# Designs tried in a protein design run: peptides against a protein of PDB entry 3PBP. Part 128

Target 1, 203 residues: chain A of PDB entry 3PBP
Amino acid sequence: LNEKDLNLILNKSLVMYESLDSTTDVIVKRNVIKQLQFVSKLHENWNSRFGKVDIQKEYRLAKVQGPFTINPFPGELYDYTATNIATILIDNGQNEIVCVSFDDGSLILLFKDLEMSMSWDVDNYVYNNSLVLIERVKLQREIKSLITLPEQLGKLYVISDNIIQQVNFMSWASTLSKCINESDLNPLAGLKFESKLEDIATI
Target 2, 203 residues: chain A of PDB entry 3PBP as posed
Amino acid sequence: LNEKDLNLILNKSLVMYESLDSTTDVIVKRNVIKQLQFVSKLHENWNSRFGKVDIQKEYRLAKVQGPFTINPFPGELYDYTATNIATILIDNGQNEIVCVSFDDGSLILLFKDLEMSMSWDVDNYVYNNSLVLIERVKLQREIKSLITLPEQLGKLYVISDNIIQQVNFMSWASTLSKSINESDLNPLAGLKFESKLEDIATI

## One batch from the design tools (peptide; made by RFdiffusion4, then SolubleMPNN)

Design b2_p21_5_s2 (from b2_p21_5, 12 letters changed)
Fold by OpenDDE base, seed 5:
Structure b2_p21_5_s2 (fold): chain B 203 residues (1-203), chain A 21 residues (1-21)
Amino acid sequence: as target 1 above (203 residues)
Amino acid sequence: MIETKQQIGKFLEEEMKKKME
């Protein structure tokens, strides 16, 4: 992780924060604020160590959506609380994966099989009533924030207290994207929905 | 596209349920 990457992460967090309005769910709002606070602190720490970084504001909006129904829901997670939410683009269109983190250190990757709105307008907050569980990734650590980068499809950055990790799910998401776009489900047969986890940087 | 997503969702749901059994 370099200065440029950190700026992108911060910009993404700022965009999410700026998207908050009076109609935003309290839980979503809280999560976004926490993310911004954490990333801001990270940036401050970076500046203290390596000097001041000038931040360029990113204007690419990410639609903030909250889950309503997750099916199936892992029974183990009923005892835990969701801590963060992120939406990750998987192609240059509008196909995306939703990720939710829990305080047990789990990440769940979710498919929106019922899209209420195809709008990317941040002013139009929608909560998907149907999310399908694709994969559960157990990190077994406290997740502080979930970050996506605009130019990196199918990649999620997970920030914990001491490390930033990348979850790369393009191994299956590329096929999923193709299936959606071509209206052909055949390639899903036999597909393994297993993401790659990689350490990116120590905090 | 909407129908495709619904079909995909159904497929994924069934696959996950199998994994949870």
Scores: peptide ipSAE 0.640, ipTM 0.941, DockQ to the pose 0.460
Fold by OpenDDE base, seed 4:
Structure b2_p21_5_s2 (fold): chain B 203 residues (1-203), chain A 21 residues (1-21)
Amino acid sequence: as target 1 above (203 residues)
Amino acid sequence: MIETKQQIGKFLEEEMKKKME
């Protein structure tokens, strides 16, 4: 991934964002917004690395409240392209994990550390754009799609060329959920943020 | 809850930074 390509992706994401209207399904809106958030963060990180100014900064700042950062961001992923994004619920509809896939076969699991409600006002979109890296899962596969099932908390299905795999992060997400809901961080101490990967089916 | 999430975020960030070293 180079700067030019990243700019193209960003522009595409912006166009998608601008296309959102009152007729757009809420799920679609959410996905587009999350995609834009992530791409914007990538772009900011990229610019920071090269000491350049985002050509769309004024636009993004007008439409999206900053900051646009993922902390930390794996340096290795600067060379790769984000391919898919998904949001996975970890409890009864309140807390969620954001997942982004890359063309190197990596998944990053992200935590929304700001509690912001998304507003779908056509003229003023407000959404949570702060994400923290929890885990990087290296699948070493070309990821075709990410699937989530509302009934299955903390589970992500990854479809590659020949296999469907399940990423289950409830081993830590259940604790995380409790910490959030109970406003107690103590259980996080010593917690391993390691998801379980299982082959589900061969394609 | 907002503060909690922010604190969690900070915690997670630091933990990840350690892993990346």
Scores: peptide ipSAE 0.640, ipTM 0.941, DockQ to the pose 0.510
Fold by OpenDDE base, seed 2:
Structure b2_p21_5_s2 (fold): chain B 203 residues (1-203), chain A 21 residues (1-21)
Amino acid sequence: as target 1 above (203 residues)
Amino acid sequence: MIETKQQIGKFLEEEMKKKME
């Protein structure tokens, strides 16, 4: 995920927000609002780090591409600020996991279940997500940066003040990759979506 | 592949919701 992608996500969230009305399901409304807040905070962080970005062009594109959602939204993270984003490859193809860090020391691992597409089916909104929460990892420390190595599938390196930690999610990501590539969900049944956290080095 | 990802997403969402309850 890069700046352009972030802007697109933000704009899609805005579009979804604008589509809300009095008849919208409470859960849907909550998710959209929380998503918007989440992405806005993320955008703010990016602006602070990389400079201000004009989202007008991306907003127009978002209207054409349709809605974006994060579901379920972790309610505990609503009041926290996103600090870093990383994309981790899980196979030698194109399958990837998105990771977002927060200032409470949390990491969320997200699955891209939908590419940018036009879908306004309110009845299926719950399943019409761009990103799905897979796992929340609590590190209880300030996360400074997220690092990925292309040759190391399913591994994320988290840099804090005095330590580098590795988050390894290949325990479930290998199965996920297989399911995607083979179009078979059966192996997901009973799968534990828990990553391994390991201290790599002190700084 | 697209449909598969959607189905996976649905599955994952449901699993996460269960954990959050």
Scores: peptide ipSAE 0.639, ipTM 0.939, DockQ to the pose 0.545
Fold by OpenDDE base, seed 3:
Structure b2_p21_5_s2 (fold): chain B 203 residues (1-203), chain A 21 residues (1-21)
Amino acid sequence: as target 1 above (203 residues)
Amino acid sequence: MIETKQQIGKFLEEEMKKKME
């Protein structure tokens, strides 16, 4: 099962790579390439009877750059540093969730309530972005990389030292998407913002 | 759409604050 799942991720990563074109943002291209490289390496090591997956190097796909506000911000995270950032589509209409990982093993899922440009690259573009905390997921492990597949809505893959985990938040994101698209907040009432965490593969 | 997102943001923020209490 683990091998099958890894193969699926690899295949989808390849498809994503192939979908890149001249209109794709440079940062997106770079991130996709890095993702592909990483997943490919994992796959190679998995298939190798003798190979160990070396995830010692942090595969940072993107970093949050520029000023941003997260409200509310968990007090516990003030002592920790953000390590990775990913954007996950929740529908085909460009609605998205932002995920940030921290070096305490936490993932925070964030909603962009303002349409502002964010800098994801080393270039020092300063934007004051507003993000709202939806959910905090505590993995209690070192997060090495965040992987998202555009064809898999509301799903995030988290790579740690010895495991690939899937965070699935479509349980609430589907409703959120509907609310945005229909300009109706009523369905949000009583909604539980709890993602499903599942182990995909041990590495 | 912008207004909707802002309203959603406000709602989510309030919900999270309640959860954190």
Scores: peptide ipSAE 0.639, ipTM 0.941, DockQ to the pose 0.416

Design b2_p21_5_s3 (from b2_p21_5, 15 letters changed)
Fold by OpenDDE base, seed 2:
Structure b2_p21_5_s3 (fold): chain B 203 residues (1-203), chain A 21 residues (1-21)
Amino acid sequence: as target 1 above (203 residues)
Amino acid sequence: MLKTKEQIGKFLEEKMKEKLK
């Protein structure tokens, strides 16, 4: 993690926070608040170390709106509670992966197989978003925040108490994107849906 | 595009169901 990345994360967190309202999903709201709190603290520490001030930029907020269903839902996760949600772009178009974290330290990566009309209007609740489980990643730690950078396709940053980790799923997401865009499912045959987990920085 | 996503979704769902057994 470098200063530029931290600034981007902070800016995104601020924009997301400002977008919160009474209709915001509880999970999303919790994620945004936790992210902002943690990143703000990190930023403060960073500035103290380097004597620099962040340049704030606003980014367009992209998030899953409304209730969603996950299929199949892993039986093991019935006993756990979702803690965070994030949406990650996988191409320069509009294809995205949804990630949900749980209090057991699990991440699930999800595909939106039914695109309901993106109402940009916060008031248009999309009821019944269908999400298909692609992958489960077990981190075995408390997940505080999920962060994405708009310039980094297929990458999710997971913030825990003492570490920032990157989940990189471009190994399969690039193929998935191609399949969607070309309307050809053949490349999915034999594809391994395993993301790469990497430690980025200690906190 | 919509039909493709639905088909992909079905494929992924089946694959995951097999993995979870």
Scores: peptide ipSAE 0.599, ipTM 0.933, DockQ to the pose 0.456; fails the geometry check
Fold by OpenDDE base, seed 1:
Structure b2_p21_5_s3 (fold): chain B 203 residues (1-203), chain A 21 residues (1-21)
Amino acid sequence: as target 1 above (203 residues)
Amino acid sequence: MLKTKEQIGKFLEEKMKEKLK
């Protein structure tokens, strides 16, 4: 993680925090707060080592608001609780993947199949009752927060106690985006929904 | 676009159901 990336993450986290209101889902609220707390701590540590970093940019965020259902829901996850939620852009349009983390260390990647439009207004929420399971990623660690960067399509940063990992799903998300935009499902045949996991930084 | 998303959703759901079996 470099200074620029940290600043972007912090800016996004601040915007997310400022967008919280009384109608915000409890899970989303918890995620945003935890993310901000963690990123703030990282930023403080960074500043102590390298000097003060200025935060100058705000980003627009698309928000999802429950309730929602997940189909199929993995039977193994019935015993676990969702801990974090994030949305990841997969193209320069409005197509997104939803990610939910669980307290068993699992990530599920989800497709919103009934959403009419995305809201990029920080003060607005998008409701979708239908989420389709695409992939389950087992990290076998406690997930503290999920972070996304607006300029990094199909990438999710997972923060645990000792490491930041990147989940990159552009291997299949690029095809998915194309299928949506071109209204052609043929390229989905034979597609493997397997994300790449990479260690980014040790915390 | 909406119909496409619904169709994609159905496809993905069936694929995942097969995988979980």
Scores: peptide ipSAE 0.598, ipTM 0.932, DockQ to the pose 0.475
Fold by OpenDDE base, seed 3:
Structure b2_p21_5_s3 (fold): chain B 203 residues (1-203), chain A 21 residues (1-21)
Amino acid sequence: as target 1 above (203 residues)
Amino acid sequence: MLKTKEQIGKFLEEKMKEKLK
């Protein structure tokens, strides 16, 4: 099962790479390339049984950039440092969720309630963005990288020292997407914001 | 669309505040 899942991720990464064109944002191109490189390395190590992959900083797809306003911010996270950031599409209409990882092993899923300019390059200025906390997922492990696949809506892959995990939040994101697109908030009242966490592969 | 997102944001914020109590 683990090998199959890794192969799937590799194939998807290849498809993403091949989809790059002249209109693709430079940062997106860079991230896709890094993802492909990293997943390829994982695949090679898996097939060769060489052991655990050393996750280097170069394979991080996105780094946390500020400033962001997160509301509410969990008090427990004030003592920890953000380590990674990723954006996950939840539909084909450009609605997205922002994910931030922390060095305590937490993931927070965030909603952008204001459209503000964001920079994903360390060298670029970022405006203060408003983000609303939807869910906190505690992994209790060091998060090395966050991977997202545009064709896999509402799914985030989390890379740690010895495991790849999938966070699937389509259980609530599909409803959220509908609410945005239809300008109807009624379905939110009974919605449970609980993502599914699944182990994909051990490395 | 912006107004909708703002309203959603407000709703989610309040919901999370309640959860964190």
Scores: peptide ipSAE 0.599, ipTM 0.932, DockQ to the pose 0.414
Fold by OpenDDE base, seed 5:
Structure b2_p21_5_s3 (fold): chain B 203 residues (1-203), chain A 21 residues (1-21)
Amino acid sequence: as target 1 above (203 residues)
Amino acid sequence: MLKTKEQIGKFLEEKMKEKLK
């Protein structure tokens, strides 16, 4: 992770924070605030070690939404609490995957099968109440934040106390995107929904 | 597109339900 990447992460977190409004779910608000606090602290630590980094404001809005209905929901996760949420673009259109982290160190990747609004405008944001479970990734660590970077499709950065990891799900998300865009489900047959986990940087 | 997403959702749901059994 370099200065540029850190700035992008911070910018994304700031955009998410700025998207909060009175209609945003309290849990989502808390998660976004915690993410911003953590990333800000990371940035401060970086500045103290390597010097000051200028931050450019990102103008692309990120939707801040929480899950309402997840189907199916893993029974094991009923005993745990959601800690973070992120939305990841999987194509240059508007197809997205939702990710939720839990305090057991699990990530769930979710599909929005009932998209009510395709607007990226926060003023016209509508919560999607239907989410379908695609994959559960067990990291077995405390997840501090979930970060996405602009122009990195199907990639999620998971920040824990000591490491940043990348979850790459383009192995299946590219096919999913194609199926949506072409209205053809045939390529989903036999597709494995297994993401790649990679260590990116030590904190 | 909306109908396709619904169909995909149904497919994924059934697949995951089977996996979780």
Scores: peptide ipSAE 0.600, ipTM 0.932, DockQ to the pose 0.484

Design b2_p21_6_s1 (from b2_p21_6, 11 letters changed)
Fold by OpenDDE base, seed 2:
Structure b2_p21_6_s1 (fold): chain B 203 residues (1-203), chain A 21 residues (1-21)
Amino acid sequence: as target 1 above (203 residues)
Amino acid sequence: SSMAEEHEKIVIEAVQNKIKS
């Protein structure tokens, strides 16, 4: 994603929102509202924090030409602004987790279950631009940046004012990867989606 | 809890969709 892409997505989202009426499917309405809220917060952050920084390498799953949704999106986060986005590899097969931070100190870990639409054609729009919420991690800190290391699977480094913390989600991501690669859903039963948080260093 | 079960279901469905894609 770059500034132009984000602006385009925002504009498209606004147009779709304005097109909603009483005949619109309930699921479509919900998705449009959610994605508009999310994109608007990203746009605010882009203007204030990201500047000219291209987030394409960090948000590789967001290859969308149109609106997208997060399901479920935590209701509490609708009032907060997204601050950072990162993509973390969980295996060598290019399965990835998307992480978004918010100004309340929360991280959300997201999974892309379907290919995002590459079309801006309103008439042929497919409503499969979805990210699934796996986990919300509440750090209660002002998150300055997110760092990932290519050689460290399932690990995210969170930089705050005075501390670097590691979020390790391989406890569940390894199982997720296995399920995808082996086409077996059984190991997901009873799986706890709880990341390990560790203080790495003080700044 | 019922919420945990619902969450599990959502994740399972997502993974299933990924597998089928």
Scores: peptide ipSAE 0.469, ipTM 0.890, DockQ to the pose 0.481
Fold by OpenDDE base, seed 3:
Formats: C-alpha cells, sequence, structure tokens
Structure b2_p21_6_s1 (fold): chain B 203 residues (1-203), chain A 21 residues (1-21)
C-alpha cells in the first residue's frame, strides 16, 4: 500500500461515514464507523512515517496511534494492508467481534475488551477502544468484501473474485458470550479459537 | 505450546476486562 492508496481508502471511508443517516442499515452503520476508525488510525501512522496528507480536521485523530489498539498485532501482517472491516454480533446482548481483512488473504477476528467510547467532536475528541486478537484465518484469496447478516450470529461472509465463503466462529463465540454474560471465565480454559470455513457459492 | 498458552492468557484477560467494564 502506498500513500495514494491509503488516501483513497480514507476518502472513501469518510464519504461513507458522512452518508450515514437514520435510514442506514444497522450493520452498514457499524461497519462504516469501524472502518473509519481503523483507517484513520492507519492514516495517522502513515503520516508519522511518510508525511502528512490533507484531510478534514474533523476526522483527524487526536492521538498519533489512533482509536484502536490491537494486541497482539500479527507480525506477519505488518507489511500488508487492511482491505475490509466488519462487525459481527455474537449474541443478543450486543457482544461483537470485529473482523479485518488484509491483502494477503488473512482475516483477523478481534474482541473488544473495553467499552468503546469515541467522540468525533472537534472540540472534544475522545476514544477508548482496545481490540484483542482471537484468531487469524488465512484464506489466501483476494478479499473483495465482507458481509454480515443481523439474524446470523457469529457468521461472516467473505466475497472473493470467484467464491463466497462463510466463516463461522460460534464454536468459540458462544462460549465467549456465555463467559461475558455470566461473569465466569472458567469455560475459556482450553477453548480452541478455530473458526469453521465453508464454501457457500461460486461466482 | 507456549504460544497457545500465551494466547489463551491474553484472551482470558480481555474477557476479564470486559466483565469489569
Amino acid sequence: as target 1 above (203 residues)
Amino acid sequence: SSMAEEHEKIVIEAVQNKIKS
């Protein structure tokens, strides 16, 4: 990814964010907001290393590191670029997994261990968002888009050039949800964080 | 593996943080 590409992604994210209104689908709204946050972080990091690009002040982050902290970040993905982002519900209590795709064909599944608080107010920009890596899924495909369905908990649809694949992580997400809701960590012991991948359709 | 154990620890800590929040 070069500076030009990053700028394009950022601009697209900003435009999408500005398009949000009361008629916007809930899933779309979540994804757009998350995308903007993530891309903004990337932009800030880029600016620090390679020079500043022009962007509206309202969308600039107050802190150089951006609104997200991903821990741990997979070292192998350092040289790769995030391509898509999605937020997937895992229960009716609004627990969510954040998924980010990369241009190497990887998906990372992230958990928000803190309540997300973010204000885009120009005079009072505050963010608190910690993300923990749960799983990396290597698809080795060029990921074109990520799709979620509100009625399908813990499922992500990955669209590539020639195939639609479903990533189902309810095998561990159900336990995760239970642990959170019941305030009991015991079920996490020995839990395998391995999603199921299924081919849904060819394109 | 040591890596798996460390990963589990990180996830547990994350869930704990969520519960406390």
Scores: peptide ipSAE 0.469, ipTM 0.888, DockQ to the pose 0.417
Fold by OpenDDE base, seed 5:
Structure b2_p21_6_s1 (fold): chain B 203 residues (1-203), chain A 21 residues (1-21)
Amino acid sequence: as target 1 above (203 residues)
Amino acid sequence: SSMAEEHEKIVIEAVQNKIKS
């Protein structure tokens, strides 16, 4: 994720939030609020690390398109704050996974889907997410930083107080990459989205 | 589980959308 992407998601989330009224479906309301909370926390983290990001609020008179939500978003994470963000390449063709850490020690691995067209039809609510939750990894420790190495595909290094751990998700990311590149979804059937966690070094 | 199936469906749909983009 870059600043532009974050701003886009934030703006869309804000627009959706502002569109909420008493007639809005409860599920939609919940999803929009959750998304906004998440993005706001991401923005806070971004500002803390990289300085203040100027968010351009675009108010367009457009039909609300949404939800731009992480689906499924773990309800437990609504009470926690995002601490770090990292983007990990899974191939040399610009496919990537977004990782967000939280202050509860959780990592979420997200797939970026930039499809902007979502049906807001209450009768046909289909989850079409800008970010899709693939996996949640619970480390149960304070995460200080996330490190990625460009030459190491599908690997994330998590630094805590006393240890560096590697999260390797190539077990499923390789299949994901293949599916995208070959335009074949069949290999996704029955795929387990479970990363390998390994202790690399003590600090 | 039904939950796992739903999760798989969501991921598949996302990948499909990416392919179509």
Scores: peptide ipSAE 0.481, ipTM 0.892, DockQ to the pose 0.430
Fold by OpenDDE base, seed 1:
Formats: C-alpha cells, structure tokens, sequence
Structure b2_p21_6_s1 (fold): chain B 203 residues (1-203), chain A 21 residues (1-21)
C-alpha cells in the first residue's frame, strides 16, 4: 500500500452509486464501516510517517470501482476533497457513526447498519457497499482535525481555524442506537437529524 | 508526536477546562 493507493481507497469510499441501496446486505454494510475505520487509522498513521496526504480530486470522481457508496450523496461534494475521517461511538455496544470532512468545511455523518457475525479481512476489497448519509453539517471553516473521545458518546470535536467546536448528535443517535440494538428501524421514521454545535475553546 | 496526537491533547485539555468551568 502506497500513498496513492491509500488516497484511492479513502476517496472512492465517498462515491455515490445509485443502484445499490435498497437491497444491500446488512453484513456488507458492517464490513464497509470496519473498512472505513481501518482506512481512517491508516491515513492517520500515514500522515505521521510521511506527512499530510493530499487526496486528489480525480480519485474522488472515479465512480466505477469504488469499494463504498454513500446514499444519498450531496452532489456538490464531488467538487471538493475529503480531508479527515473519524468514527464516533454512539453506545457502549460498539455502534458507530462515520464522519468525513471536506475542504469546503462540510462534515457528513454516515450510519453503520446492524452488526452481524461476519469475518472481515483487511486485504479483501469490499465492492458495492453502501453507507447512509444521515446529516451534513456545514461549518464553512478550514477543518484541520477531527477528534473523538471514547468517554464522550455521540460527540465529535472539530478543530478549524482557531476554534474547537463540539458536534453533538446524540439527539438522534440515541434513537438510532436503540433501533440498531432492537433490529427495528421503524422508529427512525420522522426523526429529525440535526446536530448541536457548541464552541468549546479558542486556540 | 504526530499532528493528530497534538490536536488530541489540545482537545482533551479544552474539554477538561470546559467541564471544570
């Protein structure tokens, strides 16, 4: 795995495929999230060893061979580059939300479906997997880092410009967690997916 | 330390200060 390959995997995960959402296996969705977690960790490690990784726009536009899909996907984000990725726990049962930031200052929050027993191999390239877009948060700032704290469920900390902001999505994530744990997504109908933003500190 | 590790420390300190205030 080289820098180009890492960028390809990370960016291709953010490509929308219109045909795959309604019949996507729950097992496949779980594998997608595990793979995204792995890619996030690799990206962090890569930056530590080789410096900042620049994700090329051309890789983001490669729609044919991406390992993951996002449905629905904001069309305007095709013109922007993903900058950071993080996973945030929403309960003690290891349910998670995936967050991706873009260079326009946007955050997208993506859902992990119910966990099923499946063997996952990092070397296995998972194709035709979909992630569900839950919320887009427009910060309109240059995002430098995404930080998650294990003791802070459903909270993401964003460093942008000279400010630390907390994104709190537990208003809807608590319901989502319940739905996942009970294997019933019906209570999500009519739920408003709006996170709370709070300034934590100036730095 | 990586930039990510430095940012994590900054966030932890800021959160702790916010909780104490």
Amino acid sequence: as target 1 above (203 residues)
Amino acid sequence: SSMAEEHEKIVIEAVQNKIKS
Scores: peptide ipSAE 0.499, ipTM 0.901, DockQ to the pose 0.019

Design b2_p21_6_s2 (from b2_p21_6, 10 letters changed)
Fold by OpenDDE base, seed 5:
Formats: structure tokens, sequence, C-alpha cells
Structure b2_p21_6_s2 (fold): chain B 203 residues (1-203), chain A 21 residues (1-21)
């Protein structure tokens, strides 16, 4: 995938977004936003250290709810094993982030969508039950537990190496939620998907 | 699991203490 290809995918996503109106199904709106968020992020970071993301790589997670595909899945994590999964609410509605921890100390933050999501490639529009990778957080610690608290929107607590850390992703999740609810992707432009880490306590 | 419940309590306590501090 080169910059031209990415631009093409972005344009396709934008066209789809522009086609949205008040009568558009909520699922469609959400999926379009997910796609644009993903592509926009890639485009913005194309020349950054994250610019070499292989969009074609995918990872499937099996839950009671069914299998989920994570796009893109970091290739280096194929050699590691998922250790914990948590779901975090980002608003008082139904929008959630899924977090998966790995034995290398990495966290991946994914946009949760239980419905069919839209995926674009250079050639085809594909319907897939996929989760969009938003952020990877490297803690470099042995993650023992992922804890969420009621009424703590967009916050994940990680227990690792005798420390409790808070992962706060509301800096971007609030915007994402707004975009989904209002069917407006404009606020996502230039948004940094970087969570804040804070030590809470030593245990 | 029992372990998860214990961890949840630990987190709740820690967060509570932070809020009080």
Amino acid sequence: as target 1 above (203 residues)
Amino acid sequence: SAEEERHEKIVLEAVGNKIKG
C-alpha cells in the first residue's frame, strides 16, 4: 500500500460519508466513521513511525458473541498471546472500546462493533465483522488484569508488576463518540489517538 | 473469577484513595 492507494481508500470513505443523511442506518453511520477514522489516522501518520502499518493483516478474536477481526493487526503481535480482554464504555450509549492485552506488555485499543463493519481496499468494498485498531500502548510489563469501573468512561485500569496504571483515552474517545452520534467526521481530522497513562498506586 | 474480583477491589480502593487525596 502506497500513499496513492491510501488516498484512494480515503476518498472512497469520504464519498461514503457524504452519502450519509438523517435516514441512514445507525450501523452504517458507525461503520463509515470507523473506516474514516482508521484511514485518516493512517494518512496523517503515513510519514511517521507508524506509517508502515500493513492494512492487509488481520487478527481474529473469538468471544461468546462471535469472532471479531482486528484491522490492522500489528504483525509483531502474531508471535505473542493475548492475555486479557476488556470492554470500556466511552459514552452513556452503546459505544465501547475493546482492549486486548498481550504477553509482551502491549495493549491494543479497538473500536467495538458487533455488527457488520465496512472495509475498503483498493479494489473492493468488503463487509466484514471487524474491529478497527485505534491505538497500541506498549507498557512493557506483565499485565495481570484489566479492570474497568462503572461510571469511569474511557478509563482502563491495568494491574501489572505491582502497579496500577490508568489508561485514559477520553481525549480521543469523546470526539469519536461525538462523531458517531452526530454523524460528523470532521472533528476526527487531526485528532491524535494517544491515550494518557497515569500511575494510580503501587500494590 | 475470584482473582478478578480481588483485583477489582484493589483498583476500587486505589482509585478511591486517589480521589480523596
Scores: peptide ipSAE 0.422, ipTM 0.887, DockQ to the pose 0.019
Fold by OpenDDE base, seed 3:
Structure b2_p21_6_s2 (fold): chain B 203 residues (1-203), chain A 21 residues (1-21)
Amino acid sequence: as target 1 above (203 residues)
Amino acid sequence: SAEEERHEKIVLEAVGNKIKG
């Protein structure tokens, strides 16, 4: 995900938001608003001419519970600012996870797949939202950089407070990759979305 | 940026050292 891709998502979200009216389904309204808020926060880091989009009504969700909790953006992070973004390949077929860091020391791991999100849980229907929250990792540190290595599938390196930490999410990402490639969500049942943290070195 | 390049180099060195050790 680069600036061009983010701009595309933002433009799409803006178009969807402007299309909302009194006849639009309540669930659709909430999803579009949440998506726009999320993308707007991300876009602040790219020095774009679009700037921040103000939304009058905010919809926030409770704490993420369970593997199939579909949320375009966690409500707890609405008041925080995104600092870094990175994409991590999870297989050689170009499936990737998007990671966003925030100034509270949180990392969110996201997947860009509308069809997958709609099929996970009917009660958490995501309309016109291609980004799905999978995991939140609270580091409680000032995140300075997110580094990925092409040869390291499902691994993210985080630089914070003079320490390099590895986030390894292949425990669940390998299963996710399989589900996507085979168009079968059954293997996700009972899967825990918990990444492994490891200290690599001090700086 | 120069800072990003520096961080990438640091990570590569750290990971390399861990693999060697």
Scores: peptide ipSAE 0.411, ipTM 0.886, DockQ to the pose 0.018
Fold by OpenDDE base, seed 1:
Structure b2_p21_6_s2 (fold): chain B 203 residues (1-203), chain A 21 residues (1-21)
Amino acid sequence: as target 1 above (203 residues)
Amino acid sequence: SAEEERHEKIVLEAVGNKIKG
C-alpha cells in the first residue's frame, strides 16, 4: 500500500458511508463504519487533507472475530499510529497480503483482493471493501522495520529492538491462494488464521 | 529510505546465515 492506494480506498469508504440510509441493514452499517475508521486512521499518517474521521465508539470493533468470520479494524488500534507497511507475496500468481505495523507493537495482516473479500459475506457479517483483516499479531515490541524477501512466499521479517523475527503465515495463506486461484471459498471453512513466529537473529 | 535499505541487508544476512547453518 502507498498513499495513492489509501486515498482511493478512503474515497470508496467515504462514498459507501454516505450511501447508508434507513433501508440499509444495521450489520452492513456497522461494517462500513468500521472500514472507514480503519482507512481514516491509516490515511492520517500521511498528513492528508482528510485527516481523522471521528467514529462513534459503539461502531468500533473491540475484539477480533473468528477465523473465517469477516473482521473489520480493531477499535483499540484506532488510538495508535501505523509505523510501517509491507506487501508479501503468497504465490507466484501475484496474490499478496498487506501488513501494517503499529506503535503498540501490533501487526495486522490484510487481504486486498476485492472480489474475494466480497465473496466472504455471511448472514451475520457483511463485508464490502478492498481490505479484509485476517490476523492480528501482537509482538509487544517497538517495530523498526518490516522486510520482505521476494523469494520467500508468505514470510515477513520484523526488526524490533535487537531481534529479527520471522512471521510465517503460509499455514493459512496457501489455502487462501488456492481459494483465490480456483474461485472457491469452501477450503476456508474451518481454517485457522494463526501465523508462526520465529526468532531469526539478534542484532 | 537509507535506513530501510540497511535493514534489508541485515535481514538478508541473517536469513542467509540461517540457511547455511
Scores: peptide ipSAE 0.424, ipTM 0.890, DockQ to the pose 0.018
Fold by OpenDDE base, seed 2:
Structure b2_p21_6_s2 (fold): chain B 203 residues (1-203), chain A 21 residues (1-21)
Amino acid sequence: as target 1 above (203 residues)
Amino acid sequence: SAEEERHEKIVLEAVGNKIKG
């Protein structure tokens, strides 16, 4: 994910937001609003001139949907600003996870895949947001940098408070990779999206 | 950036040391 990609997502989110009216389904409305708010925070990292969207707390609440166990945009993240972004390869087929850090010391792991997003069908609703949240990791540290190594799939290294931590999400990413490549989301049902954290070194 | 490059080198060194023992 780069600035151009983010701009595209932002524009899409804005268009979706403008299309909302009193007849729009509550779930759709909430999802669009959440995405717009989230993307606006990300865009601030690129000196965005787009103003903050004022979203009431009530609109931040939505039912957990789809194969993922975490709601795409936790309420707490609406009050924080993104600090770093990185992409991590999960297989040799070039599938990637997007990681975003926030100034509260948390990480979110996201997947950008239109086909997967369109397959998020729960109770006659199809989730059509560009980014899908998979996991939130709370480090509670000032995150200075996100580093990836090309030879290590599904691993992210976080530099914070003079500590290097490894985030290993291959426990679920291997299954995700399979689902993407086979266009079958069934194996994601019941999957635990919990990454392993390990301290690597003090610097 | 220069800072990112420095951080990458630090991580590579740390990971290398961890692998070695």
Scores: peptide ipSAE 0.424, ipTM 0.890, DockQ to the pose 0.018

